# Designs tried in a protein design run: peptides against a protein of PDB entry 2AUS. Part 114

Target 1, 323 residues: chain A of PDB entry 2AUS
Amino acid sequence: ADIKREVIVKDDKAETNPKWGFPPDKRPIELHIQYGVINLDKPPGPTSHEVVAWIKRILNLEKAGHGGTLDPKVSGVLPVALERATRVVQALLPAGKEYVALMHLHGDVPEDKIRAVMKEFEGEIIQRPPLRSAVKRRLRTRKVYYIEILEIDGRDVLFRVGVEAGTYIRSLIHHIGLALGVGAHMAELRRTRSGPFKEDETLVTLHDLVDYYHFWKEDGIEEYIRKAIQPMEKAVEHLPKIWIKDSAVAAVAHGANLTVPGIVKLNAGIKKGDLVAIMTLKDELVALGKAMMSTQEMIERSKGIAVDVEKVFMPRDWYPKLW

## One batch from the design tools (peptide; made by RFdiffusion4, then SolubleMPNN)

Design b2_p17_5_s3 (from b2_p17_5, 8 letters changed)
Fold by OpenDDE base, seed 5:
Structure b2_p17_5_s3 (fold): chain B 323 residues (1-323), chain A 17 residues (1-17)
Amino acid sequence: as target 1 above (323 residues)
Amino acid sequence: DELAALMAEWDAKVAAA
């Protein structure tokens, strides 16, 4: 999420009609919910699937999905995408994660040795998925982006860790314990970040959500429920973006591939095969797709398929058909 | 109501963790 991407302008004269579409900040409350993502603070106890089931019942929704499973005993950031936004969770699966973990050591180790050994686990690590994982149990490399020790109290080590998607913190702690020579286990785990979703003013509990829904339905106050639900565009902030002409929006919303003439501006550093977000000039998410060209090829070429459109989010009628 | 019962079940799951 923290990667600042340069924006390259291909057509500096391209304008957008303010009467077309529904920008993320201009959706009526019912439409905002249909295209929403909740940054839910999951408590320990419930499964991630139970959280989704409760949200669906509270908000009277047909569909919802979560941005990556937390174990029952794990708390913290669980993005829950609603209704028409449900499939945006596919953008969150490959996103980096942050956790705060409490590691308990099975013996006494000097603090200097703890700090030295934990620093060696920054970078590439070899992991095997645990037995309970639905993921095929093969050895794989994962990146640990950073380890920040917050507190050391005897045998208890509180630390923050940034990791590549699908890194197992329980397995990391086990290997740290082996490297220290005393063994260790994970006592507590909280997820503090999932891509663009973090612990901030947008983080809400299930109780907050119930109260805010009640204020809307019984008192007619929509402000709280509006703030508790993020627009689906939040869930793609970490992806490379391509912004398209108003004349191309309806075609992409009908499932047509994006061609090079439709591009107004794009992020630098797109490679062939990357997952990209196709956006309007009003920062509305039209679709997710696979880049068929690099950024450079999209600039230099006058024609061709730029993006293979995999998933459309925008309704077909928000922009006029101009073909 | 159904919502109160649903939230009581939620609270029981949280308390048992």
Scores: peptide ipSAE 0.455, ipTM 0.928, DockQ to the pose 0.808
Fold by OpenDDE base, seed 4:
Structure b2_p17_5_s3 (fold): chain B 323 residues (1-323), chain A 17 residues (1-17)
Amino acid sequence: as target 1 above (323 residues)
Amino acid sequence: DELAALMAEWDAKVAAA
């Protein structure tokens, strides 16, 4: 769920200079690409790494990274962060995922029993990572946020599932099949969401990217490639945000920690240790960092380190040094 | 054409899925 986070204003008089920075909607096309994320429809067949390599070739890029591996046979939403935005995938790796899965049952089961048993798999489940996972094969808990049965056709069960990052749908289906008493396997899997990226008008194929890059380079038409690439700020929409004064931006862009006096507004419900996005008043991503205070502490305190800055995205020259 | 070769490479991977 897009949790609408309350915004608490600390400084209602804080203004921003319109001449400083590059708001996500006002970046020149080259700069937009440098700070971009593609909502890619990954085809079934290739690895997520092959697809990232292909995007770099198509768009003539040096660097790119993906927001969480899809298995070769799995299609759908693969966020691919470009160039200067490559490290924004750190925000997407822990983000919730949604899938549409086709489960094939190995025997006949009454529909009411299918529905009842699948409902019991909502909540916390115990999983063991598969052998192919780079993750050490330890038992771990994962959250299933919801299961929505879309269709039941005999032994084929189509369902939507919202899960915590690193939940194995294949393992979930195996356990559902065991609970049904007949066994089951995953026939098909598509990822329909990765954090803020979903199946919407921003979803593009590899073929779309080829065509849109061609239209830009050969025909001078920027519109298609501009729409095919989301600003890197999209990749942090699901994070709690802290908006800072113009006078604090250059310091944070140089890697300085955010101190409490720099805060103009912030989301409610930040806890110490949370990953937070530091934003300008123009909704530009300055940096990702670890909250060193709660929202309440950031409101009540007049000084101290609010955020330990871990990853800077904004160039050092977009805002003037005002110290 | 390098692009045509690239498209053929991914199409082959899709077809093998």
Scores: peptide ipSAE 0.222, ipTM 0.852, DockQ to the pose 0.852
Fold by OpenDDE base, seed 1:
Structure b2_p17_5_s3 (fold): chain B 323 residues (1-323), chain A 17 residues (1-17)
Amino acid sequence: as target 1 above (323 residues)
Amino acid sequence: DELAALMAEWDAKVAAA
């Protein structure tokens, strides 16, 4: 998620009209909620679907969705996208995850051996989805980006792990236990990161959300609820971006594919087939789409479809039709 | 209060974990 992407400028003279659109920092509170994502601290007990249901009932919302299921007993970072932002979860589902896990070993193992074996699980691992998953139980490779042992207390091993989306930590711990020769199980699990969402000042409980909503509705204080809800643009921070001309925004907002002449600036390293965020010059999310060209092709070509637009977020009326 | 009832149900789910 923390890959700083270079920005290549194609049109250094492109300006934006300050009267058009609604930048994330300038949205009225009702509009901010309509395009919001909550970084919710899920407690153990409730399902991720129950969390979404409670948020909808508390905030009087028609639609919401979560950025990746946490099991009932798993706590921590659960991004919940609201209303018009609901579909932004598609950017979060494939995003990397971080967890803190407590592994309990079924026998005594020297600490040096624990550290050595756990280090060997950094990189590519072979997993089979659990029986309870709706996913076909095919063997699949997953990446473990890093393992950081935090504490070893006899048979209890506390560790941080960064993983590719859909890595099963319970299965990882089982395989570590087999490699140690004694067996192991997952005692506790907390998700500390889901793409751009992490444990920080934006993480809120459901109780916090109730209190903040009450302060807004009864006392007229919007500050707390505004802070508790992130703009939907936060949910795409980890994606490669393409920034477009004001004259291209309305077409893309109507579902037209992005063509090369509409591009003002773009991130380096876009490949054909990548999920990309189409942004205004005010950093407003217009749409998500599939790159039909590399960054290099988008620079070198004068015409053609740069992005196949899959999901529009921006309303059609925020920018004028200039065609 | 409907909200109070919702939060009581939430707290019961958390306590049962």
Scores: peptide ipSAE 0.515, ipTM 0.941, DockQ to the pose 0.771
Fold by OpenDDE base, seed 3:
Structure b2_p17_5_s3 (fold): chain B 323 residues (1-323), chain A 17 residues (1-17)
Amino acid sequence: as target 1 above (323 residues)
Amino acid sequence: DELAALMAEWDAKVAAA
């Protein structure tokens, strides 16, 4: 989410028809829910799968999916994508995460040594996935983007940590404890961020969702449930974007690959193989796909497949066929 | 109601954590 990407304009004369599509902030409430993502505050106890199941029952949904598993005992930010947006979780799985963790040391260590050693864990670390992980248990590198010590109380160390997706905080704490020479374990863990979703005014509990759904269905008040559900476009804010002509939207919505002539503007720094979001000029998510060209190739070339479209989100009828 | 029962089950899962 925090990666500022330059926007390169390829066609400065491209306009969009205001009558076509449904911009995120202009969707009727039912359509907003169909293309929604909840920034859910998961309590400790329930599994991430149980959270999804309860949301589906409360909101009368056919399908939903979460943006990356939290352990039963772990609380905090769990993005839950709804209905037509369900597969947008694919964009959230590789996204960076932030946690607040309580580490308990198994011996006394001077505060200065705690601070010095924890700072050495910023950057590339070597981890082995835990036994319960569906991931093959091989050694791998992971990035720790930052460690911020919040409090040290004797053997208890409260810290904020920003990490690459699939970094195991329990394993990080174990390695910190080994480096300190006394050992350590994870006492508590809360996820405070999952890509663009963080602890902010959009964070809601399951009880909040029940109340807000009730206000809508029984009292006709849409405001609360509308605010509690983010547009699916929120879930792709961290991805590089390609904005396309109105004339290209319906083709992509039908599952056609994006060709270079359809590009109006794009982010700098796209590499071949990157996951990219294909957007309308009204910032509507059309599709996710794999970049088949770099940003530079997409600028320099007049033709060719720019994006291999993997998942369409936009309905086929929001934009007319202009071919 | 079904919703109250569903939320009571949820609260029981949270309390057992």
Scores: peptide ipSAE 0.467, ipTM 0.930, DockQ to the pose 0.751

Design b2_p17_5_s4 (from b2_p17_5, 6 letters changed)
Fold by OpenDDE base, seed 3:
Structure b2_p17_5_s4 (fold): chain B 323 residues (1-323), chain A 17 residues (1-17)
Amino acid sequence: as target 1 above (323 residues)
Amino acid sequence: SELAALLEEIDALVAAA
């Protein structure tokens, strides 16, 4: 999310009709909820599925889904996509994660040695999924992007860690403990980031959601519940984007693949096979899809399939059919 | 209210953690 992607303009004359679509900041409250994602502070105790079930009860929703499981005892950032936005979680599953972890060492180790060894775990590590994981138990490489030691108190090491999706912090701590020669276990874990969702002013509790829903339904105050729910477009901020002509929006909303002539502007650095977000010129999410061309090919070519459209989010009627 | 009952349910499950 933090990397500003360069935007390459293909058609600088492309205009958008202000009467078409519903830009994220202009959605009526009901529509905002239908296309919403909550940056939930998951409490310790409940499963991620139980928390999603509670959100559905609190907000009177038929459907919701989370952007990546937290274990019952793990607290912190759990993106919960609502109703028509539910499928946007597929963009969050492969996204990087950050955690704050408390590691307990099983023996005394000098602080300088702790710091030196933990730094060696930055980069590529080999992990085996735990037995309880639905993932096949094969050895796999994962990236540790960074380790920041926050505090060392005897045998307790508090640290921040940025990791590739599906890195097991419990397994990382176990391997650090082995490298230190004394062994270690994970005492506490909090997720502080899931892709574009982090600990910030958008983070809300289940209690906040109850109160904010009550203020809306009983007192007619929409402000709190509106702020508590992010537009689904937030869940794709970390993806490369392709912005399309108004004339292409309805076709993509009907499930047609994006062709090169429909592209107005796009991010640099798209590779064939990348997950990309197809956006309107009003920054509305139309669909997610697989890039069939690189950015360079999308610039140089006059025709062809640019994106294989996998998941449509936009309703078919927000933009007119112009074919 | 159904919301108050839900809060009590949430509090009970968080406290049991």
Scores: peptide ipSAE 0.099, ipTM 0.798, DockQ to the pose 0.788
Fold by OpenDDE base, seed 1:
Structure b2_p17_5_s4 (fold): chain B 323 residues (1-323), chain A 17 residues (1-17)
Amino acid sequence: as target 1 above (323 residues)
Amino acid sequence: SELAALLEEIDALVAAA
């Protein structure tokens, strides 16, 4: 998520009409909710599905979806996309995750050996999905981006771990325990990050949501529920972006593919096949799509399909039809 | 209230963990 992407400007004279669209900071509360994502602190106990069902009941919503399952016993960062933003979770599912885990060793191991062996698990690891996973139990590689040991107390090892999406921390701990020669199991697990969502001032509980919704509906206080819901654009911060002309927005909002002439600016390092966010010049999410060109091809070419539009988010009427 | 009942359901499931 923390990859700083260079922005390449293709049209430095492109302006945007302030009367068109609804920038994330200017959405009325009802519209903000319709295009919202909650950074939920999932409690231990309930399933991620039960928690999504509760959010729908609390906020009187028809639709919601989560940005990647947490097991019942796992707490922490669960992004929940609301209503018209529900499908933005497709951007979060492949995003990197961070956890804090407590590993319990089944024997005594010197601290120096624990540190040395855990460091060897940074990088590529081979995993087999657990039996409870809907994923076919094929051997697969996963990346461990980093392991940070926080505390070692005898047989208990508290550590932070950054991982590729779908890395099983329970399986990682099992393999660490085997490498240490004593065995190990996962005692505790909390997710501290899911792509752009982390433990910060935006993290809210289910109880917070109840209170904040009550303050809005009964007392007319909007500020709490507004702060508790992030704009859907937050859920795509980690993606490469393409910013488009006002004249291209309505066509893309109608499901037309983005063509090269519509591009104003774009991130460096886009490859063919990448998931990209199509943005307005006001940083509004228009659509998600698959890049059909690299960044270089989008700069050099005068025409062609730049992005195959897979999912539109923006309403068709926010920008005028200029074709 | 429906919200109070929902909070009790949440608390019960958290406590059972």
Scores: peptide ipSAE 0.121, ipTM 0.815, DockQ to the pose 0.867
Fold by OpenDDE base, seed 2:
Structure b2_p17_5_s4 (fold): chain B 323 residues (1-323), chain A 17 residues (1-17)
Amino acid sequence: as target 1 above (323 residues)
Amino acid sequence: SELAALLEEIDALVAAA
């Protein structure tokens, strides 16, 4: 997620009208909520669906969705997209995840051996989804980006792990235990990161949301609920971006594909087939789409479909029709 | 138990709104 992407400018003279749109940090509170994402600290116990239902009840919302299921017993970072932002969770599904896990070993193993074997699990691993998963139970590779051992206390191993989306930490721990020769199980698991969402000052509880909503509705204090809700644009920070002309925004907001002439600037390293975020020059999310060209093709070509627009977020009226 | 208490508290707070 932390890959710094170079920004290539295609049109250095492109300006944006300050009267058009609603920049993420300048939305009225009601509009901010309608295009919001909560970095929720999910408590252990409830399902991710129950937690989403509670958020809808607390905030009086019609729609919400989460950025990737946490098991009932798993706590920590659960991004919950609200109302008109609900579909932005699709950007978070393929995003990397980080966890802190407590592994309990079923026998005594020297610390040096624990460290050596766990380091061998960095990289590509073979996994099969558990029976309870809605995911097809085919064997697949998953990348473990890093394993950081935090503490070893006898048979208890506390570690941080960065993984590709849909890596099962329970299965990883089981395989580590087999490789150690003693067996192991997952005692505790907390998710500390889901793409751009992490344990930081934006992490809030269900209790915080209750309090902050009451402060707004009863006391007229919007500051707390405003800070507790992130703009939907945060949910796409990890994606490659394409910034478009003001004249292209309304067409894309109507579901038209992005053509090459509409591009002002773009990230380097976009490949054909990548999920990309289409942004205004004010960093407003217009749409998600599939890249139909590489970055290089988008630079070199004067015409053609750059992005197949799959999901529009921006209302049709925020920018004028300039066609 | 602690989660159940927290959920009851949240439910009580939400019901009071």
Scores: peptide ipSAE 0.040, ipTM 0.687, DockQ to the pose 0.086
Fold by OpenDDE base, seed 5:
Structure b2_p17_5_s4 (fold): chain B 323 residues (1-323), chain A 17 residues (1-17)
Amino acid sequence: as target 1 above (323 residues)
Amino acid sequence: SELAALLEEIDALVAAA
């Protein structure tokens, strides 16, 4: 999410009609909910699926999905995509994660040795998925981006850790304990980040959602429920983007592949095979797709398929058919 | 209300954790 991507302009004369579409900041409340993502503070106890079922009951929704499972005992950041936005969670699955963990050591270790050994676990680590995981139990490399020790109190080590998607913190703590020679286990775990979603003013509880829905339905106050739900475009902020002409939007919304002439501007560093977000000039998410060209090829070429469109989000009628 | 019963169910599961 924190990688600043350069924006390359291909067509500096391209304009957008302000009467077409629904920009993320201008959606009526019902439409905002239909294209929303909640930055949920998941409590410890329930499964991620139970929490999604509760959100559907609270908000009277037909569909919702979460941006990556938290274990029952794990609290914190769980993105929940609503209704028409439900499939945007596919953009969050490969995104980096941050946790705060409490590690309990099974013996006494000098603080200097704890700090030195934990620093060695930054970078590439070999992990085996837990027995309970539906993932094939093959050894795999994962990246630990950073480890920040917050507090050491005797045998208790509180630390922040940034990791590649599908890194198991329980397994990391077990291996740290082995490297220290005394053993260790995970006492507590909280997820503090999932891609663009973090602990900030957008984080809400299940109780907050109940109260905010009540204020809207019984008191006619939509402000609270509007703030509690982020636009689906938030869930793709970490992806490379391609912005398209108004004349290309309806075709892509009908499931047509994006061709090179439809591109107005794009992020630098797109590679063939990357997941990309196709955006309007009003920063509305049209679709997710697979890049069929690099950024350089999309600049140099006058024709060809730039993006293989995998999932459309935008309704077909938000922009006129201009073909 | 159905909402109050749902909150009680949430609170019970959180307290059991």
Scores: peptide ipSAE 0.111, ipTM 0.809, DockQ to the pose 0.880

